# Ledger of designs, part 2: peptides against a protein of PDB entry 3MAZ

Target 1, 99 residues: chain A of PDB entry 3MAZ
Amino acid sequence: VLNPMPACFYTVSRKEATEMLQKNPSLGNMILRPGSDSRNYSITIRQEIDIPRIKHYKVMSVGQNYTIELEKPVTLPNLFSVIDYFVKETRGNLRPFIC
Target 2, 99 residues: chain A of PDB entry 3MAZ as posed
Amino acid sequence: VLNPMPACFYTVSRKEATEMLQKNPSLGNMILRPGSDSRNYSITIRQEIDIPRIKHYKVMSVGQNYTIELEKPVTLPNLFSVIDYFVKETRGNLRPFIA

## One batch from the design tools (peptide; made by RFdiffusion4, then SolubleMPNN)

Design b1_p8_3_s3 (from b1_p8_3 with S6Y D8L)
Fold by OpenDDE base, seed 1:
Formats: structure tokens, sequence, C-alpha cells
Structure b1_p8_3_s3 (fold): chain B 99 residues (1-99), chain A 8 residues (1-8)
């Protein structure tokens, strides 16, 4: 039995996540999805700062925490904190995709 | 698949 997951978590592929974000941008621009490796995840975003841009980030399970693979890696205690980090770091530009 | 970005 899994613990509750963030609202923007979907069991979709990289391609499906991209399509979801492109099709319904008003619902949000950030999706959390399963990574290719067990216990790991990926974040897919679609930002429209200048032009629409799709990017993907690795969220690696490390012990009891999660590390976001950024230029300067960030380690957080749970996936909810991971989502919160992306929202806060972009000052609200990134919003969880709520379907 | 895993992510491929590191910039934010």
Amino acid sequence: as target 1 above (99 residues)
Amino acid sequence: SLGDGYEL
C-alpha cells in the first residue's frame, strides 16, 4: 500500500506527460511521474517564459530522502517537499498539474 | 524515463 502522493503525480511516460501539459496548459505546468529506475521519479515541466519549453528533472530516492538532480542538488524529506521546492524556487511560475 | 535537466 502506497502512502499519499502529490496531486500532480501520474503514472505516465515522459511522452504522455509532455502531451498532457501541452494539451491543457491552464491545468498546470508540472507533473511528477515514475522514473525509469525503481523508487525514482521524474519531474516534467512546461514553462512559457519566452516560448514554450519542456524540461525533465530527476528525483532520486536516497535513503529516506529524495534528491533533485539540479546543478546544485537539493535533498528533501518527501515528494510533497519536492513539489513545493519547484513552486517556491520559480516564485509560482511552476504549478502542479491538476487533472 | 528519467529526467535529463539540471537547470532552474
Scores: peptide ipSAE 0.093, ipTM 0.805, DockQ to the pose 0.224
Fold by OpenDDE base, seed 2:
Structure b1_p8_3_s3 (fold): chain B 99 residues (1-99), chain A 8 residues (1-8)
Amino acid sequence: as target 1 above (99 residues)
Amino acid sequence: SLGDGYEL
């Protein structure tokens, strides 16, 4: 049993996440998924600014916080804040995938 | 802007 996770968290692979976002873009364009290592995660997004583009971001567990591996890394206290960051940073362009 | 990100 998992502790509460963001609504867009799914125990899926990179490939599966990509397929989910491509198949149902109306449901959202951002998925949080398990990373390669335990306690780490990845964010998969599908943006259609010009053409559809899939991107993946690493979210590293660092102590009790999480660091998004961006050009300028961002450290946040929990995964909900991570999702919030992606939404706010893109001014709502990214929305959590709600299946 | 998020910029580019990677998953290695």
Scores: peptide ipSAE 0.125, ipTM 0.826, DockQ to the pose 0.808
Fold by OpenDDE base, seed 3:
Structure b1_p8_3_s3 (fold): chain B 99 residues (1-99), chain A 8 residues (1-8)
Amino acid sequence: as target 1 above (99 residues)
Amino acid sequence: SLGDGYEL
């Protein structure tokens, strides 16, 4: 049984996620997607601070939690908290992609 | 600001 997932979760590839964000930037700029390994995920973002930039981040399952692979890793209890972290850390610049 | 390192 699949527990509820964040609204910006899509079963798409890295390429597909990039295309979604480029095609409809008004719908948001952050997508959560499956990683190459089971129970791991990736975050794809498209920021337009100076120029359009696509970046991808690894979200690793660690025990009951998730760790965002950053210079200073951040461990959170669930994927909703992961999305919340990206929103808050960017002061709202990142918004979940809702189509 | 998000960390720049370890992005994929």
Scores: peptide ipSAE 0.127, ipTM 0.829, DockQ to the pose 0.487
Fold by OpenDDE base, seed 4:
Structure b1_p8_3_s3 (fold): chain B 99 residues (1-99), chain A 8 residues (1-8)
Amino acid sequence: as target 1 above (99 residues)
Amino acid sequence: SLGDGYEL
């Protein structure tokens, strides 16, 4: 059996994630998806602070933890914490996409 | 805030 994944995790491509967020913005604006390499992930967001902007972030599996590839990298113990980080850092502007 | 970071 598999460990639970965050609710905003979808086995979709970068393009598909972008389309999901654009099509149904009311459902959330953040998706976790598989990365190009095994055990790595990517975060796709769609923020509407001034205008709609799509951005992608790399989440690297490092040992038992995960590192978000930011200007100042952030290492967290699990993918749930990764999602929480994005929510908190944006003061709730980012919300997990739940369809 | 997140800023631009090292986005893909």
Scores: peptide ipSAE 0.122, ipTM 0.824, DockQ to the pose 0.581

Design b1_p8_4_s2 (from b1_p8_4, 4 letters changed)
Fold by OpenDDE base, seed 1:
Structure b1_p8_4_s2 (fold): chain B 99 residues (1-99), chain A 8 residues (1-8)
Amino acid sequence: as target 1 above (99 residues)
Amino acid sequence: MAPPESSE
């Protein structure tokens, strides 16, 4: 039995995630996807502050937690918290992609 | 603003 995943999780590649965000920006600008290794994930975002910019982040599984690979790494208890972190840190600029 | 990017 698997626990539910965040609504913005999709089993897509980096390229596919980028295309999804570019094609339907009104649906959100943040996607959670499988990472290169099992149990790890990646976050792909598309911000339009000045011009459209695509960025990616590593979300590493560490024990029972997840660490977002940032200049100053952030460790959180679950993937829902990871999504929440990105939403809060950007004051809502980043929103989960829902389709 | 979003945090600094990191490679996949």
Scores: peptide ipSAE 0.060, ipTM 0.748, DockQ to the pose 0.687
Fold by OpenDDE base, seed 5:
Structure b1_p8_4_s2 (fold): chain B 99 residues (1-99), chain A 8 residues (1-8)
Amino acid sequence: as target 1 above (99 residues)
Amino acid sequence: MAPPESSE
């Protein structure tokens, strides 16, 4: 049990997250999961713009904020904002996986 | 959106 986390957060591995998204694509296509380090996280997505594509992103804990590892890093105040960023940036293409 | 993916 952890403090309040985004609905699409699951304590799963990279492999498990991929399997979840592939098995039930109708439930969403974005998962937040623990990273390799204790205070870091990872985002796993499965977009189907043309063909199914799985990608993973690092969400690094920096002070009291979180930085999404992109070509141009984006720093946000909390994990909810991180999820919101992915949803808005893709204009709704990415939706949190709700199991 | 399609930034570079990570190894994590």
Scores: peptide ipSAE 0.058, ipTM 0.746, DockQ to the pose 0.496
Fold by OpenDDE base, seed 4:
Structure b1_p8_4_s2 (fold): chain B 99 residues (1-99), chain A 8 residues (1-8)
Amino acid sequence: as target 1 above (99 residues)
Amino acid sequence: MAPPESSE
């Protein structure tokens, strides 16, 4: 049994996530997915500030927290906070993909 | 603007 996950979490690969975001951009532009290693995750986003751009981020499980692999790493208490971080950091430009 | 990306 798994604890509740963010609504934008999908058990998809990097490629599948990219295709999902490209196919239905109106449903959101951010997906949380399994990472290459157990207990780790990845974030795939598709922003359209100037032109469509796909980017990926590592979300590493560290103890009871999660660290987003950025130039200056950010550690948060749960995956919901991770999603919230991306939403707030972009002032709403990034929105969870809800299918 | 989005933060710097990483490979994964």
Scores: peptide ipSAE 0.066, ipTM 0.756, DockQ to the pose 0.682
Fold by OpenDDE base, seed 2:
Structure b1_p8_4_s2 (fold): chain B 99 residues (1-99), chain A 8 residues (1-8)
Amino acid sequence: as target 1 above (99 residues)
Amino acid sequence: MAPPESSE
């Protein structure tokens, strides 16, 4: 059974996540979803800085932590921290999708 | 600002 997950976590595919974000942008623009492997996750975002842009990020479970696969990887203790990182890094531009 | 993408 799953432990508590961030509110923006949904068991959806990359495609479904994209559609969710496009359909209801007022509800947020960031979704956490299952990755390709069991203990991995992905972050899908939809930013509208200049034009709508969909991007995906790999979040790898490494030991007791999670590493966001970026040019310069960021390792955090839990998924809640991962979400917080994206919010803070973008100065609030990214907000968890709450349906 | 958006971080660099790592698609999956």
Scores: peptide ipSAE 0.063, ipTM 0.758, DockQ to the pose 0.651

Design b1_p8_4_s3 (from b1_p8_4, 3 letters changed)
Fold by OpenDDE base, seed 2:
Parts: sequence; structure tokens; C-alpha cells
Structure b1_p8_4_s3 (fold): chain B 99 residues (1-99), chain A 8 residues (1-8)
Amino acid sequence: as target 1 above (99 residues)
Amino acid sequence: MEAPESSE
């Protein structure tokens, strides 16, 4: 059965996502979750480059695309591409959380 | 990658 959403998408809150990542870091360190608005999303990550750091990014629905709110915004065609971007940009440091 | 942390 195929899911139209990325495997790391969970209908969880900002707090819950943080807890998930902290509890099971071996399962991944990136979660896609619902944003404040119905068609927007947020990416929560937990990186341990120096010390554990939790960060949240906005993924805004713009037309049929999605824009990651970065210093230099990145627009992609779908959420799968958004996840792919985070993985590639960090050279694999970020991995989708698979529960 | 860097960006201002989201409030959402």
C-alpha cells in the first residue's frame, strides 16, 4: 500500500515531534508534520553535530509547490522532494524518522 | 543548512 505522504510524516504536534526524535534517535532525526495552517507543514529535526539541537522549519504550500523557509528559500514540486532536499543538503546527516 | 527557527 502506497502512502501519498512521505514516510516521515506524522500527524503530531511540535512538542510530540521533539519527543519522538529525542526518544528514538536511531530511527531517524527528521519529521514532517502539519503546520499552523491546513496546507502548510513543518519539518522538525534533531542534529547532534556538537550537542543535540532541535530546529523547526516552515514548509509553505505555494500553489502546487512547496517552499522551504530558509535564508534562501527553496521551492520544490512535492513533499517527497522536500524530504530529499533535507537529506541531500546535509549529506545524509538528516534521515527521515521511520517509526 | 541554516534558517530562522519556525514558530509553527
Scores: peptide ipSAE 0.104, ipTM 0.807, DockQ to the pose 0.383
Fold by OpenDDE base, seed 1:
Structure b1_p8_4_s3 (fold): chain B 99 residues (1-99), chain A 8 residues (1-8)
Amino acid sequence: as target 1 above (99 residues)
Amino acid sequence: MEAPESSE
């Protein structure tokens, strides 16, 4: 049994996440999904600043926290904080995909 | 946000 997960978490593959975001852009542009390794996750985003661009980020489980693999790594206490970080850092450009 | 894309 899993603890509560962010609303934009879906047990989908990289390919499926990409398709979801492309098909329904009005529902959001950010998905949290299982990573290739246990206890790790990935974030898939679809930004339309100039043209549609798909990107994927690693969210690594480290002890009791999570580290977002960025140029300057950011460590946060839980997955909800991870989603919040992406929203705040992009000033609302990224929004969780709510299906 | 800038960073290399993950392989996952």
Scores: peptide ipSAE 0.105, ipTM 0.807, DockQ to the pose 0.367
Fold by OpenDDE base, seed 5:
Structure b1_p8_4_s3 (fold): chain B 99 residues (1-99), chain A 8 residues (1-8)
Amino acid sequence: as target 1 above (99 residues)
Amino acid sequence: MEAPESSE
């Protein structure tokens, strides 16, 4: 039982997420998925600026917030904000994968 | 624009 999650959240593995993004790039290029530990998540993206590149990010649950593991960590109040951050940071280059 | 560095 899960509370409302971002539209691009799927209960898939890293491999499955990669395959989803590769198979239907027109549907988006960003997926939120369960992390290796409870209450943690991962973001998988597929950017095609020069060549297709897959990257993964850790989203750690910290208290009531979430921290994106970056060189300079970013803490946000919820997973929707996490998705928004990636969209804004890339000026729309990243779009949530909607199947 | 490219996303920031990955963490995993």
Scores: peptide ipSAE 0.072, ipTM 0.757, DockQ to the pose 0.882
Fold by OpenDDE base, seed 3:
Structure b1_p8_4_s3 (fold): chain B 99 residues (1-99), chain A 8 residues (1-8)
Amino acid sequence: as target 1 above (99 residues)
Amino acid sequence: MEAPESSE
């Protein structure tokens, strides 16, 4: 049984996530997806600050928390907090993709 | 925000 997941979570590959974001940028620019290992995830974003840029971030399960693999790692209690972090850190530039 | 891109 899958516990509640963020609205921008989709069981898609890196390639599929990229295509989703490119096809409908008005629906958001951030997707949470399964990682290569169980209980790990990846965040795919598409920002258009200067030019369209696709980036992928690792979200690793550590104990009962999640750590975003950044220059300075950030550990949060759940995936909802992970999404919130990306939204707040970018002052709203990143928005969860809702289709 | 900046970070190394994931291989996943």
Scores: peptide ipSAE 0.062, ipTM 0.723, DockQ to the pose 0.372

Design b1_p8_7_s1 (from b1_p8_7 with T8E)
Fold by OpenDDE base, seed 4:
Structure b1_p8_7_s1 (fold): chain B 99 residues (1-99), chain A 8 residues (1-8)
Amino acid sequence: as target 1 above (99 residues)
Amino acid sequence: EEYDTVLE
């Protein structure tokens, strides 16, 4: 049985993800997308704290888990947990882009 | 391509 993907997952490029977030900020500011390698993913965000900033994070598939490549790596059991981590860690500032 | 490692 294959689990579904998070609602903010889109099969888009880095450039397309950036454009989506810039065009409709009210729909959210975080997108999960395919990575350059199979089974790996990337997170693109448009966070507006002081000024709008586009950032990209690497999410590596490690065994049956996923590791977010941060200064202090975080390993989680699934992609839903990865999205949840980004939301909680930013105290709600990041929200999944729902189109 | 480069990636960020800091989450704020």
Scores: peptide ipSAE 0.763, ipTM 0.958, DockQ to the pose 0.834
Fold by OpenDDE base, seed 3:
Structure b1_p8_7_s1 (fold): chain B 99 residues (1-99), chain A 8 residues (1-8)
Amino acid sequence: as target 1 above (99 residues)
Amino acid sequence: EEYDTVLE
């Protein structure tokens, strides 16, 4: 049983997420997907600042919170906040992929 | 699999 998930969550692999973002860039450039282990997740993005670049971030479940594995880790209360962080930190450059 | 740690 899963609680309500962000709209950009899809049960896809790293490869599938990359293909989705490349095929329809106008629908958004950020996908939340299941991680390889337990209650963890991964975020795949496709930014086009200068050239298209695919990146993957690890989101670890820690207690009742989630930690984005960045050089300086960021801990947030829920997955909706995680998505919000990516949007705000990139000043709107990243937008959730809505199919 | 490798992960990125820098957000731009």
Scores: peptide ipSAE 0.763, ipTM 0.958, DockQ to the pose 0.845
Fold by OpenDDE base, seed 5:
Structure b1_p8_7_s1 (fold): chain B 99 residues (1-99), chain A 8 residues (1-8)
Amino acid sequence: as target 1 above (99 residues)
Amino acid sequence: EEYDTVLE
């Protein structure tokens, strides 16, 4: 059974996610996508702080939680919390891509 | 593929 996923989740590749964000920046700048492993995910973002920059983050499934692979790893209970973290940590700079 | 570890 697949539980509800965040609105910015798309079954796309790294390349496709990048293209989506570049093509329609007004729709948001953050995409959650499947990782190479069935239980892992990746976050692709396109921030325009100084210049447009594409970045990718690894979200690892750890037991019943998820760990965002950052310099200081952050473990959260679900993918919605993961998205929330990215939004809050960037003070709203990152917004889920809603197509 | 490589990943980033810093959020700005």
Scores: peptide ipSAE 0.764, ipTM 0.958, DockQ to the pose 0.838
Fold by OpenDDE base, seed 2:
Structure b1_p8_7_s1 (fold): chain B 99 residues (1-99), chain A 8 residues (1-8)
Amino acid sequence: as target 1 above (99 residues)
Amino acid sequence: EEYDTVLE
């Protein structure tokens, strides 16, 4: 049994996440999904800065925290903070996909 | 699968 998850969390594959974001861009452009291994997760986004671009980020579970695998890794206390980080770091460009 | 490491 999992604790409450962010609203943009869906038990979907990388491909399914991409399709969701492409079909309904008005609902948001960021999805949190299960990672390929254990308690890890992945973030799939569809940003339209210049042209639509799909990107995937790795979120590793480390102890009781989570580390976003960026050039300069960022460690946060929970998945809600991870979503918040993506929103703030992109100045609101990224918004959780709410179906 | 590959992952991105740059956030814009």
Scores: peptide ipSAE 0.763, ipTM 0.958, DockQ to the pose 0.847

Design b1_p8_7_s2 (from b1_p8_7 with V6I T8E)
Fold by OpenDDE base, seed 4:
Structure b1_p8_7_s2 (fold): chain B 99 residues (1-99), chain A 8 residues (1-8)
Amino acid sequence: as target 1 above (99 residues)
Amino acid sequence: EEYDTILE
């Protein structure tokens, strides 16, 4: 049984994700996408704090959990929690891209 | 490809 994915998950490449975020910034600024390896994922964001900046984060599947590859790694139980972390950690600046 | 590790 395959669990549902977060609403901001799209089967797109790094390039496509960047284009999506740039084209419709009003729909959100964070996308979850497949990683280079099966069961791993990447997060692409477009933050506009000072100037628009595209960043990509690695989310590694580790056992039953997921680890966000940050300077100080964060391990969470599921992808929904991963998205929640990005939202909360940025105090709402990051919002899932919904289209 | 490279990745970022800092979250603002």
Scores: peptide ipSAE 0.768, ipTM 0.959, DockQ to the pose 0.858
Fold by OpenDDE base, seed 5:
Structure b1_p8_7_s2 (fold): chain B 99 residues (1-99), chain A 8 residues (1-8)
Amino acid sequence: as target 1 above (99 residues)
Amino acid sequence: EEYDTILE
């Protein structure tokens, strides 16, 4: 049984996620997607701070929680919290891609 | 594939 996933979750590859964000930037700039390993995920973003930049972050499943592999790792209880973290940490610059 | 670790 798969629990509800964040609205910006799509079963897409890194390449496809990049294309989605580039094609429709008005729909958001952050996508959650399956990682290479089961229970792990990746976050693909397209920020336009100076110039459009695509970045990918690793979200590792650790027990009942998830750890965002940042320079200073952040562990959260669920994927919704992970998305929330990305939004808050960037002060709203990142917004979930809603297709 | 490589990943980023800095969030701006």
Scores: peptide ipSAE 0.768, ipTM 0.959, DockQ to the pose 0.845
Fold by OpenDDE base, seed 3:
Structure b1_p8_7_s2 (fold): chain B 99 residues (1-99), chain A 8 residues (1-8)
Amino acid sequence: as target 1 above (99 residues)
Amino acid sequence: EEYDTILE
């Protein structure tokens, strides 16, 4: 059973997520999607700081929390907090893709 | 598949 998911969650592949972000950049630049393994997820972003760049982050389910696999891992209580972290850490540069 | 670990 899945609790309500963040608005930017889509059951898409890495390739599909990339295409969505490239096609409609005005709708946002961050997508949460199913991971390739078990109860994990992935975040795909398209930042345009200097030039458009696609990046993918791993979000691992650990116990009742979630850990974003960064150089210095960040553990948060739920997926909504994970999305919030990406928004705040980038000072608003990243925004959830709302279609 | 490879993942990124740096967030800017």
Scores: peptide ipSAE 0.768, ipTM 0.959, DockQ to the pose 0.840
Fold by OpenDDE base, seed 2:
Structure b1_p8_7_s2 (fold): chain B 99 residues (1-99), chain A 8 residues (1-8)
Amino acid sequence: as target 1 above (99 residues)
Amino acid sequence: EEYDTILE
């Protein structure tokens, strides 16, 4: 049983996520996708601060929480909070990709 | 595959 997922979640590969973000930047610049292992996820973003840059972040399932593998790891209670963190931390620069 | 750890 899987609870509702964030609107920017898509069952796509790293390559597919990159293509989605590049083709339709007006729809958002952040995608949540399945990780290599079950219960883990990855975040793919396309930021245009100075130049367009594609980045990928690892989101690990730890118990009932999720940890974003950043230089200083951040643990949150659910995937919705993970998306919220990316939005808030970038002051709105990152927005979920809504197709 | 590699991952990034810095968020800007």
Scores: peptide ipSAE 0.769, ipTM 0.959, DockQ to the pose 0.819

Design b1_p8_8_s1 (from b1_p8_8 with T2E)
Fold by OpenDDE base, seed 4:
Structure b1_p8_8_s1 (fold): chain B 99 residues (1-99), chain A 8 residues (1-8)
Amino acid sequence: as target 1 above (99 residues)
Amino acid sequence: EEYDTSLD
């Protein structure tokens, strides 16, 4: 059984993701996209706290889990949990991009 | 490509 992907997943490049977030900030500020290697992913965000800032995170597939490459790595069971982590950790500041 | 590791 293959589980669906998070709603904010798009088969786009780093550049395209950045453009999407900049063009329609009201739709969300976080995109999950394919990584350079199969089974790995990247997350692009456009966080606006003091000023708009674009950042990119690496999400590595490790066994049956996923590890977010942060200063203190976080390992989660699925991509939905990865998205949830970003939302909760920022107390709602980050929201999945839905179009 | 470069990646970020800090989250605010």
Scores: peptide ipSAE 0.724, ipTM 0.948, DockQ to the pose 0.801
Fold by OpenDDE base, seed 2:
Structure b1_p8_8_s1 (fold): chain B 99 residues (1-99), chain A 8 residues (1-8)
Amino acid sequence: as target 1 above (99 residues)
Amino acid sequence: EEYDTSLD
């Protein structure tokens, strides 16, 4: 059973996600999308701290949790928590892309 | 494809 997905989830490729963020930055700067493997996901962001920069993060499904592949991996209970983590960790700089 | 591991 698949629970509802975060509002910023879109079934798009890395390239498409990048284009979406670049085209409408006012709608948000973070997208959750399918990963290369089943049950895994990727996060694409477009931060504008100094200059626009696109980054991609790997979110691995581990058991009933999800692990964000960072220098120091972070494991969370669901995808909503994953999105929340990115928002809080960046002090609001990252916001889910709502189309 | 490659991924980033640092978050600002």
Scores: peptide ipSAE 0.728, ipTM 0.949, DockQ to the pose 0.807
Fold by OpenDDE base, seed 5:
Structure b1_p8_8_s1 (fold): chain B 99 residues (1-99), chain A 8 residues (1-8)
Amino acid sequence: as target 1 above (99 residues)
Amino acid sequence: EEYDTSLD
C-alpha cells in the first residue's frame, strides 16, 4: 500500500519543476519529484538569497530509509523527514511548494 | 543530469 506523499511532491520532470518554482515563487521554493530510477527521488529548489539559484538533490531509497546525497549523506526514515530536513537545515529559507 | 551536494 502506498503511503501519503509530502504535499510538495509532484510527478514532474526537472525542467517542469524549475518552471513551477520560477512561475510562482510565493507558493514555495522546494519540490519533490520522481527520480530516474524506481523508488528514488529528486528535490529541486529555487533559493533567492542574492540571486535566484536552482539546485537539484538526489534522494536515494536505501532499505526502508532514504538518503539525501549531500557531501555528508543524511539518512532519514521517510520522505516527510526529508522535506523537514531541508526546511530546518535552512532555517525556513526553503519551503515546500504548495499548489 | 548532475546533482548538487551542498545546502545554503
Scores: peptide ipSAE 0.723, ipTM 0.948, DockQ to the pose 0.788
Fold by OpenDDE base, seed 3:
Structure b1_p8_8_s1 (fold): chain B 99 residues (1-99), chain A 8 residues (1-8)
Amino acid sequence: as target 1 above (99 residues)
Amino acid sequence: EEYDTSLD
């Protein structure tokens, strides 16, 4: 049982997330999914700036917050803020995958 | 599995 989750959250594997983004790029290019371990999550994106590029980010649950494992880690209060961060940081280039 | 740490 999960609390309310962002609309782009899907209980899929890394491989499945990649396939979803490749198959329907018009629906968005960012998916939040369960991490392979514990209470963590992963973000899979498919940016198409020059050429399509698939990337995966680790979102670690730390206390009551979440830390995005970037070169300079970013800590946010909830998963909705995590999604918002990716959207704002890329100035809208990344958009939640809505199926 | 590998993870990325840079965001464009």
Scores: peptide ipSAE 0.725, ipTM 0.948, DockQ to the pose 0.815

Design b1_p8_8_s2 (from b1_p8_8 with T2E D8K)
Fold by OpenDDE base, seed 4:
Structure b1_p8_8_s2 (fold): chain B 99 residues (1-99), chain A 8 residues (1-8)
Amino acid sequence: as target 1 above (99 residues)
Amino acid sequence: EEYDTSLK
C-alpha cells in the first residue's frame, strides 16, 4: 500500500522546480521532487532572507526511513516529516508550495 | 548535479 505524497510533491525536474518557485513565490517556497535515483527525492527551495537563494537538498531513502543530507544528517520516518522538519527548522520561513 | 547541506 502506497501512502499519499506531501502536497508540495511534483514530478518535475530541478529546472522546472526552480521556475515554479520563481514564478509564484506567494504559493510557497519549497518543492519536493523525484531524485535521479529511484526511491530518492530532492527538495528545492527559494529562500528570501537577505537575497533570493535557490538551494537543493538530497533526501535519501534508507530502509523504511528518509535521511535529509544536511551538514548534520537528519533521519525521519516519512516524507511528511521531512517537509515538517524544513518548516520547523526555519521557524516557518520555508512553506510547502501549494499549486 | 550538486546539493546544498546548510539550512537557515
Scores: peptide ipSAE 0.736, ipTM 0.953, DockQ to the pose 0.763
Fold by OpenDDE base, seed 2:
Structure b1_p8_8_s2 (fold): chain B 99 residues (1-99), chain A 8 residues (1-8)
Amino acid sequence: as target 1 above (99 residues)
Amino acid sequence: EEYDTSLK
């Protein structure tokens, strides 16, 4: 049984996540979704800094922690911290998609 | 599928 998940978690595919973000940008621009492998996850974002850009990040389950696969990997204790990291590192530009 | 590794 999974612990409570972040509000922006949805059991959707990469394509569905992209469609959700494009259709309702006012609800947020970041979605957490199941990864292709077991306990891993993916994050899909839609940033509009210069032009709208869709990006996908890999979040790997490592032991009791999670590692965001960035050029310099970041390991955090839970998925809530992962979402928080994306928000803080983008100075609030990224916001969880709340439907 | 491919993934991004840079965050702005």
Scores: peptide ipSAE 0.737, ipTM 0.953, DockQ to the pose 0.786
Fold by OpenDDE base, seed 5:
Structure b1_p8_8_s2 (fold): chain B 99 residues (1-99), chain A 8 residues (1-8)
Amino acid sequence: as target 1 above (99 residues)
Amino acid sequence: EEYDTSLK
């Protein structure tokens, strides 16, 4: 069953995600993409606080929830909440890439 | 591939 996905979800590789963010930074700086393992995902961001920095985060499916692999793991109920967390935690610096 | 764990 295919459930609705966040607007910034794209079936792209790490490399493709990086290229998308670099090519059109005005469209956003955060992409959700498939992980290497089934039911897992990855978040690719491109922040420009001082200099452009590409980072990738692991989002693990755990039961019916998702855990963002941060220094202190954060578990959320769905992928929309995951995106929301990234936006809020960075005080709006991160914005979903909308193409 | 490597992943980051810090968010700013």
Scores: peptide ipSAE 0.736, ipTM 0.954, DockQ to the pose 0.766
Fold by OpenDDE base, seed 3:
Structure b1_p8_8_s2 (fold): chain B 99 residues (1-99), chain A 8 residues (1-8)
Amino acid sequence: as target 1 above (99 residues)
Amino acid sequence: EEYDTSLK
């Protein structure tokens, strides 16, 4: 059983997420998906600044919070905040994929 | 699988 999840959450694999973003870039460029381990997640993005680039980030559940595995880790209280962080940090370049 | 750690 899952609590309410961000709109860009889909139960898809890394490969499927990549295909979704490539097929319909107008719907957004960021997907939250299940991680390889229980209670962990992954973020797949497709930024098109100069050329299309697919990247994957690890989001680890730590206690009651979530830590985005970046060069300098960022810890946030919930998955909604995680999505918000990606949007704000990229100044709106990243937008949740809404199908 | 490998993950990225930089965000622009």
Scores: peptide ipSAE 0.738, ipTM 0.954, DockQ to the pose 0.765

